# Peptides against a protein of PDB entry 3T6J: the designs that were tried, part 256

Target 1, 375 residues: chain A of PDB entry 3T6J
Amino acid sequence: PIVESYIGFIESYRDPFGSRGEFEGFVAVVNKAMSAKFERLVASAEQLLKELPWPPTFEKDKFLTPDFTSLDVLTFAGSGIPAGINIPNYDDLRQTEGFKNVSLGNVLAVAYATQREKLTFLEEDDKDLYILWKGPSFDVQVGLHELLGHGSGKLFVQDEKGAFNFDQETVINPETGEQIQSWYRSGETWDSKFSTIASSYEECRAESVGLYLCLHPQVLEIFGFEGADAEDVIYVNWLNMVRAGLLALEFYTPEAFNWRQAHMQARFVILRVLLEAGEGLVTITPTTGSDGRPDARVRLDRSKIRSVGKPALERFLRRLQVLKSTGDVAGGRALYEGYATVTDAPPECFLTLRDTVLLRKESRKLIVQPNTRLE
Target 2, 372 residues: chain A of PDB entry 3T6J as posed
Amino acid sequence: PIVESYIGFIESYRDPFGSRGEFEGFVAVVNKAMSAKFERLVASAEQLLKELPWPPTFEKDKFLTPDFTSLDVLTFAGSGIPAGINIPNYDDLRQTEGFKNVSLGNVLAVAYREKLTFLEEDDKDLYILWKGPSFDVQVGLHALLGHGSGKLFVQDEKGAFNFDQETVINPETGEQIQSWYRSGETWDSKFSTIASSYEECRAESVGLYLCLHPQVLEIFGFEGADAEDVIYVNWLNMVRAGLLALEFYTPEAFNWRQAHMQARFVILRVLLEAGEGLVTITPTTGSDGRPDARVRLDRSKIRSVGKPALERFLRRLQVLKSTGDVAGGRALYEGYATVTDAPPECFLTLRDTVLLRKESRKLIVQPNTRLE

## One batch from the design tools (peptide; made by RFdiffusion4, then SolubleMPNN)

Design b2_p24_6_s1 (from b2_p24_6, 12 letters changed)
Fold by OpenDDE base, seed 2:
Structure b2_p24_6_s1 (fold): chain B 375 residues (1-375), chain A 24 residues (1-24)
Amino acid sequence: as target 1 above (375 residues)
Amino acid sequence: GPIEVYPNDEKSRELAKKLLEELL
C-alpha cells in the first residue's frame, strides 16, 4: 500500500491569534479510487478557478498543479481530525510554489454516517435524501474546499524592495471601483494581519467556494454525477451547509462572545449570508419535538439556490476575497464579525435557537484508530 | 509523499518551500 504522512506544527485553529500551529500528524494509506476523482478535479482546477467571482487580477498569476490524494487514516494525532487538508498554510508559498491536498476518506465516512432517527433539524422529506447524498456531497465539498477554496486567490504584496506583485495603475478593486489602496507589506502574512479572524475567515471562504462551484455542472461530472443525481448532490450540499450553520451555535459561547471552532463559525456566517438573501431561500422554524421540547427545522428551497442563493454567495465570496487580497483587515473584520455576531434579535433569535441546538445535541462521535495487516 | 510542516516563522517557511519543491 501507498503510505502517506505529515507531521508538524500545522494548523493554527487553537491559537486565538491564528499564528501558532498545533502539533499535528497522521499516517494514512492511499485510497486509489477516490484519489482518481480528485485528480480529475485537479486537472480542471485552472479552468474552474476562472469561475470564481473575482477578477483574474485577484487570482493567482499562475496555477500550480497540486497533488490531491484521498487517504484512509490509520493514525492521527491532534486536537481534531479534519476531513481535508491543504498544505502548506502559507498563502505566499501556495501562490509561488504550489500545494498538496488531502482528503481523509474514512474520516469523512465517519463524519457523515448518521442514522435517520438521530438526524436533527431537517424536514422529514429531506432526511432520506440527505442520508443518501451526504457522503457524495461531502466529497464534492471537501474537494472544492481544499483545492479551489484554500488553493485560490491572490494576496497583493509589496516586497522589501518596494516592488508590487500587481499593477497598481490598472488593477481595480471590484467592490470600490478604485485602485488598490492596501496590500501586504514585507513580512506581513494572512495570519499575522487578520489574526483572530484569519482561520475562520479562510475556512468561510473555502466553504463558500465549495458551495458556489458545486453549482457548476463540470464539477459534478468530475465526481460522476449528472442529471437528477447532480441536482440532488447540489441540494444536499447546500442543505448540509445551512444545517451546519445552525449546528454551529453549539460552539458559540455567549458569555465570552466567542467561537470555539473556526469551521463552525464559518458555517454560521454562511448561514447568515443565505438567510440575509431572503426570498424564502432558507427558513429556520422553531418547532416542538415529539417529546414536547423545543426543536427546529431548517428548510432550503431548492428552486432558489441558483436564483437567490448563488448571487448572494457570489457577492459575499467576492467581498471575502477582495478584502483578503488587499489586506483590508478593518473591512474584513467588519464584514466577517458582522455575520458572525450571535444575538437573540428576531426573526431568527439565534441565542434561543442555540438553546434548542444544545438540547438536541448529538452524542460525540468517537473515532477509533484502526489496525491493518498484510495478508 | 510525507510532508513535515513547521511553525509560521521564516526558517520554517523556507523549509516548507524546499520540501514542496521536492514533492512537486
Scores: peptide ipSAE 0.000, ipTM 0.310, DockQ to the pose 0.044
Fold by OpenDDE base, seed 3:
Formats: sequence, structure tokens, C-alpha cells
Structure b2_p24_6_s1 (fold): chain B 375 residues (1-375), chain A 24 residues (1-24)
Amino acid sequence: as target 1 above (375 residues)
Amino acid sequence: GPIEVYPNDEKSRELAKKLLEELL
């Protein structure tokens, strides 16, 4: 078997300033079958990047073919085990040197072992579909998230010599219609400029890329889904995201106005974007459980994903990228914090819903990683 | 809470349980 490992100060999610990496490491073996699917995705990456909702001038100048491998984790040392990884985390290096993607396949597999009876916040009619397609939809989402999410977008930079990596006279900001007015100066990085929102903002962008591109038929074909199955995978992927946005409220601390988990904050933001789209796309309904205590249901209208959801996500995702590319911290913070704000304002009453989420919280799972053997 | 084992195969689960019992 092919064995891969990494170790070091890698992920900065636990740093409130997004700068200091947590020391982590893993040892894993390559899953050849799943890796083959990701290799097909890599082969289509250059074309799929063109489907992203920003001008080519806001995309990387040169496509650097990355490696993408599915790994079965033997051991992982860290505060949390991700489903996927894109490294290095330095955007400048990603642009100039390339990157490596990994999917932690067996981490995804365990996440699917949810009992139907314990599945919260879904309509009964959606539970069976969710259980059936959660795994496959996660594979799609992780692949897109890592490869085309984290692997996409350009930072406008002025180097130490004063040279720009973009044409100041011809590149137009698609949101303003004006020339580019801000960029990263020498020594400035994504993390240094966006600081407290950098990690969550980037995760939100990557998750949004996943949702947006999973609608593309070629993506589903790469993963082996066609017809009704492809539509079900799309539906469950979007459903999982809006559900995750509700579940995310567990990780919000009202007293401190802080989020404790970057990915969960990102998922809440996406939920807010899709709720704002209106038209009955997403509905969160407070209910009473069989136990007489508060409950809730999330409903996603499948028929409105493309007509209502996609355009809303497109606009949002473009704004995220443009603000990131231009280093517009003020605009980026205003946008992101606006959607990340949790209040008890009607009709959603998110603080009240948070109480419901906490009430329905599942017991924390312990993840154990055993040895593998050759047969 | 419940213990989830990676990978999610019976042999690995049994091994993980055994290892946990030895640690405890």
C-alpha cells in the first residue's frame, strides 16, 4: 500500500487571529478506487474553474495541476479530524507552487452512520434520501471544496519591486464596474489582512464553490451519478448544508458574540444567504417534538435549487471572491459579519432556534482509528 | 458517547475495541 503522512503546524482554525497553526499529524493509506474519481475531477479542474462566477482575471493565471488523493486515515493527531485537506495553507504558495488535496475517506464514512431515529431537523420524507446519499454527496462536496474551492481564485498583489500581478488599466471589478482600487502589498497575506474572519471566510467560499459546482452535470458524471441519482445527490448535498447551518448554532456563543468553529460559522452564513433568497427555497419551522419539547424542521425545495438557490449563491460567491482578491477587508468584513450575525429577530429567531439545537444536540462521538492489515 | 471506528469494517471495529480494552 501507498502510505502518506504529514506533520507540523498546519491548520490555524483554533487561532482567533487565523495565523498560528495547530500542531497536527496523520498517517494514512491511499484508497486507490476513490482516488481515481478525484483524479478525474483534477483532469476536469481547468474547465470547471471557468464555471466559477468571477472573471478569468480573478482566477489564477496559470492552472497548476494538483494532486488529489483519497486517504484512509490510520492515525490522526489533532483537535479535530477533517474530511478533506488542501495544503499548503499559504495562498501565495498555492498560486505559485501549487497544492495537494486529500480526502480522508474513512472519516467521511463514519459520519454517515447516523441512525434514522436520531436524525434531527429533517422532514420525514427526506430522512431516507439523506441517509442513502449523505456519503456520496459528501464525497462530491469535499472534492469540490478542496480542489476547486481552496484551489481557486487569485489574490491581486503588488510585489516588493512595485510590480503588479494584474493589469491595473484593464482589469475591472465586476461588482463596482471600476478599476481595481485595492490589493495585497508586499508582506500582506490573506490571514494578516482578514485576521479574525479569514479562516471562516475561506471555508465559506470553499463550501459555496462546492454547492455551486455540484449543479454542473460533468461533476456528477465524474463521481458516477446520472439521472435521478445525480439529482438526489445534489438535493442531499444542499439539504445537508442548510441543515448544517442550523446545527452550526451550537458553536455560537451569544455572550461573546463569537463563533467557536470556522466551518460551522461558514455553514451558517450559507444558510443565511439561502434564506435571504426567499421564494420558499429554504424554510425553518419550529415544531414540537414527540416529547413535548421544542424541535425544528428544515425544508429545502428541490425545484428551486437552480432557479432561486443558484443565482443567490452565485452573487454571494462572486462577492466573496472579489473582496478576497482585492484585499478589501472592510467590504469583506461587512459582508461576512452581516451574514454571520446571530440575533433573535423574526422570522427566523436564530437565538431561540439555538436553544432548540442545543436541546436536540447529539452525544459527542469518540473516533477511534484502528490498524489496517494486508489480506 | 458512542465510539466510531475508522475504517468502518467489522475487522477494524473488533480490533479497535480490543485495543481500547487494553488501554483502559
Scores: peptide ipSAE 0.011, ipTM 0.365, DockQ to the pose 0.055; fails the geometry check
Fold by OpenDDE base, seed 4:
Structure b2_p24_6_s1 (fold): chain B 375 residues (1-375), chain A 24 residues (1-24)
Amino acid sequence: as target 1 above (375 residues)
Amino acid sequence: GPIEVYPNDEKSRELAKKLLEELL
């Protein structure tokens, strides 16, 4: 088997300022079968990048073919086990030197292992479908998230010599219609500029890329889904995201007005975006459980994903990227924190829903170190 | 599940470059 290992100070999610890496280490074995799917995704990446909802001027100048593998983790040392990784975590290096992607396949599998009776906040009719397609949909989402999410977009930079990596005269900000007015100067990075929101913001962007691009037939084909199966994978992927946005409330601390988990904050933001789209796309309904206690149901109208959801996500995702590219911290913070705000305002009453989420909180899964053998 | 991706310091950047040269 092909063995991969990663050791070092890699992720900064536990740093409120997004700067200091936490020590992380894992040993994994390459899953060849799943890696082959990701290789096909890589082969299509250059074309798929063009499908992202920002001008080419906001995308990398040159496509650098990354490596993408699916890994079965044998050992993971860290505060949390991710589902996927894109390294390095420096946007400037990603765009100039390249990057590597990995999907932690067996971690995803653990995440998929939800008992039907414990599956919260879904309609009964969606539960079986969700259970069936959660795994495959996660594979799609993670692949897109890492490769085309974290692996996409350009930072506008002025180097130490005063040279720009973009044409100041011709590049137009699609949101303002004006020339580019802000950029990263020498020594400035994504994390240094966006600081407290950098990690969550980037995860939100990457998750949004996943949702957006999973609608592309070519993506589903790459993963081996066609026809009704492809549509089900799409539906479950979007359904999972909106459900995750509700679940995210567990990680909000009202007393401190802060989020304790970057990815969950990101998912809540996406939920807010899709709720804002309206038109019956997403509905969260408070209910009463069989135990007589508060419950809730998330409904996603499948028929409105493309007509309502996609345009809403497109606009939002473009704004995220433009603000990121231009280093517009003020605008980025205003946008992101706006969607990340949790209040008890109707109709959603998120603080009340949070109580429900906490009440229905599932026990944390134990991840056990696996064994592997050669036969 | 969560997907984590970020550390930013000069030493890490240099290491990342070196790593990329070796892995890519």
Scores: peptide ipSAE 0.006, ipTM 0.245, DockQ to the pose 0.110; fails the geometry check
Fold by OpenDDE base, seed 5:
Parts: sequence; structure tokens; C-alpha cells
Structure b2_p24_6_s1 (fold): chain B 375 residues (1-375), chain A 24 residues (1-24)
Amino acid sequence: as target 1 above (375 residues)
Amino acid sequence: GPIEVYPNDEKSRELAKKLLEELL
């Protein structure tokens, strides 16, 4: 088998300022079958990047073809095992030197394995579809998230010599209609500028890219889905995201006004964006469970994903990218923290829903590291 | 995975470059 590993200070999720990496390492083997799907996605990446909702001037000047593999984890040392990885984490290095994408296949398999009777917050008629397509939809989402999410977008930079990596006279901010007024100076990075929101903000951008691009027929074709199957995969992917946004409330600490998990905060933000879109796209209904205790149901109208959801996500995603590219921390923080705010205001009453989420909390999944031997 | 999570020091950046060369 082909063995891959990495060891070092890699992820900064545990740093409140998003700058200091925690020590992490893994050993894994390549899953050739799953890697083939991601290779096809890589082959189309340059074209798919053009489908993202920002001008080419806000995209990387040069597309660097990455390596994308699916790995089965044998050993992992760290605070948590991700489903996907994009490395290195330095944006400037990714733009100039390239990057590698990794999907941790067996971690994904564990993550989407759910018993029907334990599946919370879904309508009964959605449960079977969800169970059937959660795995495939995860593959699509993670692939898009890592490759076209984290792998997309340009940072506007002024170097130490005063030179810009963009044309100040011709590049227009699509949100303001004006010339670019802010950028990263020498020594400034994404994490150093956006600090406490950097990780979650970027995860939100990457997740949004996944949802947005999964609507593209070419993406579903790459993953081998056509016709009704493709539509079901799209539906389940979006349904999973809105459900995840509700589940995310578990990771909010009201007393501290703090989120404990960057991805979950990101998913809650996306839920808020899609709820704001209105028109019956997403509905969260408090209910009473069979045990007489509070419950809830999330409903996504599949017929409104393209007509209502896509435009809302497009606008939001463009704003995320523009603010990121221009290093507009004030604007970015205002936007992101606005959607990340958890209150008990009607109609959603998120703090009340949080109590329901905690009450219906699923049992923690145990990931057991195998002992693999070659004899 | 997430963006710029390495310690933002010269040694870490150089290591990242070297690792990237090996991984690409």
C-alpha cells in the first residue's frame, strides 16, 4: 500500500487567535478507488473556479494543479480528526508553490454512519434519502470544500517594495463598485488580520463553495451522479448543511458568547443565511417528541434550492471572498459575527432550540484506531 | 483543512515549503 504521513504544528483551531498551530500527526494509506474521483475533480478545477461568484481579478492568477488523494487513517495524533485537509495552511505558499488536498475516507465513513432511529431533526420522509445519500454527498462536499473552497480566492497584497499583486487602477470591488481600498501589507496574513474569526470564516467560505458548486451539473457528473440521483445528492447535501447548522448550537456557549468549534459555527452561519433568504426554503419547526419532550424538525424545500437558496448563497459567498481578498477585517467581522450571533429572538428562538439540540444530543461516536499488520 | 495555522515564523514557513515540495 502507498503510505502517507504528516507531522507538525498544523492546525490552529485551538488558538483563539488562529495563529498558533497545535501539534498533530497521522499515518494513512491511499484509497485508490476514492482518489480517482478527486482526481477527476482536480482535472476540472480550473474551469470550475470560473463558476465561483466573484470576478477573475479576485481569483488566483495562476491555477496550480494540486494533488488530491483519499486516505484511510491508520493512526492519528491530535485533538480531533478532520474529514479533509488542505495543506500548507499559508495562503501565500498555496498561491506561489501549490497545495495538496487530502480526504480522510474512513473518517468520513464513520462520520456519516447513523442509525435511522437515532437520526434527529429530520422529517420521516427525508430519513431514508438522507441515509442513502449522506455518504456520497459528503464526498462531493468535502471534495469541493477542500479543493475549490480552500483552494480558491486571491489575497490582494502589497509587498515590502510597495508593489501590488493587482492592478489598482482597473480592479473594481464588485460590492462597492469602487477601486480596491484595502489589502494585505507585507507581513500581514489571513490569520494575523482576521484573528479570532479567521478559521471559522474560512470554513464558512469553503462550505459555501461546496453548496454552491454542487449545483453545477459537471460536478455531479464527475462524482458519477446523473438524473434523479444527482438531484437527490444535491438535496441531501443542502439538507445536511441546514441540519448541521441546527446541530451546531451544541457548540455554542451562551454564557461566554463563544463558539467552541469553527466548522460548527460556520454551518450555523450558513443556516442563518439560508433562513434569511426566506420564501419557505428552510423551516425549523419545534415539535414534541414521542417521549413528550421538546424536539424539532428541519425542512428544506428542494424546489427552492436553485431559485432561492443559490442566489442567497451567491451573494453571501461573494461578500465573504471580497472582504477576505481586500483584508477588510472590520467589514468581515461585522458580516460574519452578525450571522454567528445566537439570540432567543423570534421566530427562530435559537437559544431555545439549543436546549432542544442538547436534549436530543446524539451519542458521541468512538473512532477506534486500528492495529494493522502486514504478515 | 483550514488556512494559515502554522506558527508564522520564518522557520515554520521554510519547513512548510520543504514539506510542500515533498508532497506535490
Scores: peptide ipSAE 0.017, ipTM 0.441, DockQ to the pose 0.107; fails the geometry check

Design b2_p24_6_s2 (from b2_p24_6, 15 letters changed)
Fold by OpenDDE base, seed 4:
Structure b2_p24_6_s2 (fold): chain B 375 residues (1-375), chain A 24 residues (1-24)
Amino acid sequence: as target 1 above (375 residues)
Amino acid sequence: MSVEVYPNSKESIELAQKMLEELL
């Protein structure tokens, strides 16, 4: 088997300032079969990048073909096991030197094993579909998230010599209609500038890319889904995201007005964006469970994903990227923290919903490292 | 956030699922 490993200070999710990496390491075996799917995605990446909702001037100048492998993790040392990884975690290096993507395939497989009876916050009619397609939809989402999420976008930079990596005279900010007014200076990084919101913001961008691009027929074809199956994968992917946004409330601390998990904050933000889109796209309904205690149901109108959801996400995702590219911390913070704010304001009453989420919370599971066997 | 999943246990599956949900 092909063995991959890495070790070092890599992920900064546990640093409130997003700068200091946590010591992390893994040993994994390459899943050749699944890797082949991701290679197909890589082969289409250059074209798919053009489908992202920002001008080419905000995308990398040159596509650098990355590696993308699916890994079966044998051991993982860290505070959490990701479903996917895009490294390095430096945007400047990603755009100039390239990057590598990995999907932790067996981690994803574990995530799919939710028992129907324990599946919270979904309509009964969606549960079987969700169970059936959660795995495949996750594969799609992770692939897009890593490769075309984290792997996309350009930072506008002025180097130490004063040279810009963009044409100041011709590049227009699509949100303002003006020339570019801000950029990263020498020594400034995404994390250093956006600090407390950097990790969550980037995860939100990457997740949004996944949702947005999963609507593209070519993406689903790459993963082997066509027709009704493709539509079901899309639906479940979006449904999973909006559900995750509700579940995310577990990780909000009202007393401190802060979030404890970057990805969950990101998912809540996406939920807020899709709720804001209105038109019946997403509905969260408080209910009473069979036990007589508070419950909730998330509904996603499948028929409105493309007509309502996509445009809302498109606008939001473009704003995320533009603010990131230009190093507009003030604008980025205003946008992101605005959507990340949790109040008890109607109609959603998120703080009340949080109580419901906590009430329905399941015990954390322990991940045991797998073994390999020779057959 | 770190989630631990025990192999072939209900707990491991759930944790893995949670981890996946958290670590996408």
Scores: peptide ipSAE 0.005, ipTM 0.319, DockQ to the pose 0.059; fails the geometry check
Fold by OpenDDE base, seed 3:
Structure b2_p24_6_s2 (fold): chain B 375 residues (1-375), chain A 24 residues (1-24)
Amino acid sequence: as target 1 above (375 residues)
Amino acid sequence: MSVEVYPNSKESIELAQKMLEELL
């Protein structure tokens, strides 16, 4: 077997300022079958990057072919086990030196192992489909999230010598129609500039890339889905995201106006974006459970994913990237915190929904680490 | 090849789940 490992200060999710890494390490074995799917995704990455909703001038100047491997984790030391990893976590290094992607396949398998009767906030008609396709849709999402999410986009930089990595005269900001007016100066990084929102913002961008690109037929084909199966995978992926946005409320602390988990905040933001799109795309309906206590249902209209959802996500994702590229912290914070704000305002009444989410909270799943032996 | 699965401590599982949720 091929063994992969890493160790060090890797992820900064636990740092309130998003800059200091938590000490983390793993040992894993390569899953060859799943890795082959990701290799096909890598082979298509350069073309798929062109499908992202920003001008080429906001994308990396040179495509650097990354490594992408599916791993079965034997041991993981850290505060949590991710589903996927893109390293290094420095955007400047990603664009100049390249990156490596991994999917923690057996962790994903644990994440989607849910009993039907315990599956909260879904319509009954969606539950069986959700259970069937959650795993496969998650594989698609993780692959896109890591490779084309974290692996995409350019930071506009002025180096220590005063040189720009973009043409100031010709590059136009697609949101303003004007020349680029802000950039990263020498010594400034994504994390240093965006600070408290940096991690969650980047996760939101990566998740949005996943949702956006999973609509592309080539992506589904790479993962072995065609026809009705491909459409079901798309539907379940989007459904999972909007459900996750509701579940995310567990990780919001109203008293402190603070989010305790970067990915959950990101998922809530995406939910808000898709709700804002309107037209019946996403509906959250408070209900009464069989126990007589508050419950809720999330409904996603499958027929409106491409017509309503995609355009809304496109606009949002482009704004995220443009603000990131230009180092526009004020604009980025205004946009992101606007969608990340949790109030009890109608019609959603998110604070009330949070109480429902907490009431319906599932017991935590146990993760068991395997011991693999060569006989 | 034989694969044996060993339970983690409650704390390690909670941390792992949190990380998974963050990575997911």
Scores: peptide ipSAE 0.000, ipTM 0.314, DockQ to the pose 0.084; fails the geometry check
Fold by OpenDDE base, seed 5:
Structure b2_p24_6_s2 (fold): chain B 375 residues (1-375), chain A 24 residues (1-24)
Amino acid sequence: as target 1 above (375 residues)
Amino acid sequence: MSVEVYPNSKESIELAQKMLEELL
């Protein structure tokens, strides 16, 4: 078997300032079959990057082909086990030196072991489909999230010598129609500028890239899905995201106006974006459970994913990227915190929904890592 | 607390589950 490991101060999710990495590590075995799918995705990455909803001037000048491997984790030490990893976590290094991606395949598989009767907030008609396609949709989402999410986008930089990595005269901000007015100066990084929102903002961008690009037929083909199966994978991927946005409320602390999980905040933001799109795309309906206590249902109209959802996500994702590229912290914070705000305003009444989410939450999952034997 | 086991070998999963049940 091909064994991979990584150990060090890697992820900064536990640092409120997004700067200090948590010491973590894993030992894993390469899943060759799944890795082959990700290799095909890598081979198409340069083309797929062109499908992202920002001008080429806001994309990396040159795509640096990464290594992308699916791993079966034998042992993981850390506060949380990710589904995928893109390293290094420094955007400047990703742009100049390249990056590596890994998918923790068996971690994803654990997430798939949800019993139908325990699935919360889904319509009955969606439960079987969700169970069937949750796994495959996660593989797609993680691949896109890591490779084309975290691996995409250009930061406009002025180096220590005063040189720009973009043409100040010709590059136009697609949101303002004006020339670029802000950029990263020498010594400034994504994390240093965006600070408290940097991690969640980037995760939101990456998740949005996943949702957006999973609509591309080539992506589904790479993962071996076509026809009705491809459409079901798309639907379940989007459905999972909107459901996750509701579940995310568990990780919001109203008293402190604080989010405790970067990914969950990101998923809530995406939910808000898709709700704002309107037109019946996403509906959250408070209900009463069989136990007589509050419940809720999330509905996603699959027929409106492309017509309503995609354009909404396109606009939002473009804004995220433009603000990131230009180092516009004020604009980025205003946008992101706006969608991340949790109130009890109608019609959604998110604070009330939060109570429902908390009421319906499952017990904390403990991932047990058994011994692996080689016979 | 819900316990989930990495989907490795069936034997490893069963063993882990049994061990956990004994701890409960």
Scores: peptide ipSAE 0.000, ipTM 0.372, DockQ to the pose 0.045
Fold by OpenDDE base, seed 1:
Structure b2_p24_6_s2 (fold): chain B 375 residues (1-375), chain A 24 residues (1-24)
Amino acid sequence: as target 1 above (375 residues)
Amino acid sequence: MSVEVYPNSKESIELAQKMLEELL
């Protein structure tokens, strides 16, 4: 088997400022079959990047073909095990040298049939579909998230010599209609500028890319889904995201007005974006469980994903990218923190929903001493 | 809860799913 490993200071999610990497490591084996799907995605990446909702001037000047593999994890040491990884975590290197993507495939494997009754916040009609397609939809989402999410977009930079990596005269900010007025200076990085929101913001961007591009038929074809199956994968992917946005409330600390998990914050933001889109796209309904205690249901109108959801996400995603590219921290923070704000304002009453989420919370399962057996 | 993970076992899959909900 082909063995992959890494060890070192990699992810900065545990740093409140998003700058210092956590020491972690893994040993994994390449899943050749799943890796082949990602290779096909890589082969289409340059074309798919053009489908992203920003001008080419906000995309990388040159596409650098990355490696992308699916890994079956044998062991992982760290505070948490990711579903996917895009490295290096340096935007400058990603732009100039390239990057590597991995999916932790066996982490993505799901079978929830025996716990259907424990599947919270979904309509009964969605549970079976969700259980069936959660795994496949995650493959799609992770692939897009890593490759075309983290792997996309350009940072506007002025180097130490005063040279720009963009044409100041011709590049127009699509949001303002004006020339570019801000950029990264020498020594400034994404993390250094956006600091406390950098990780979550980037995850939100990457997740949004996943949702946005999973609507593209070519993407579904790459993963082997066509017709009704493709539509179900799309639906479940979006449904999972909106559900995750609700679940994310567990990771919000009202007393500190902070989020304890970057991805969960990102998912909540996406939920807020899709709720804001209105038109019945997403509905969260407080209910009473069979136990007589508070519960909730998330409903996603499948028929409105493309007509309502996609345009909303498109606009949001473009704004994320433009603000990122231009290093507009003020604008970026205003946008992101606006959607990341958790209040008890109607109609959603998120703080109340948080209580419901906590009430329905299951104990976290932890891998303390993983044992892997070959079958 | 501490869990031993064996690939393709029901328990491992369930654990992975839970982890994904948290870490994806």
Scores: peptide ipSAE 0.000, ipTM 0.304, DockQ to the pose 0.048; fails the geometry check

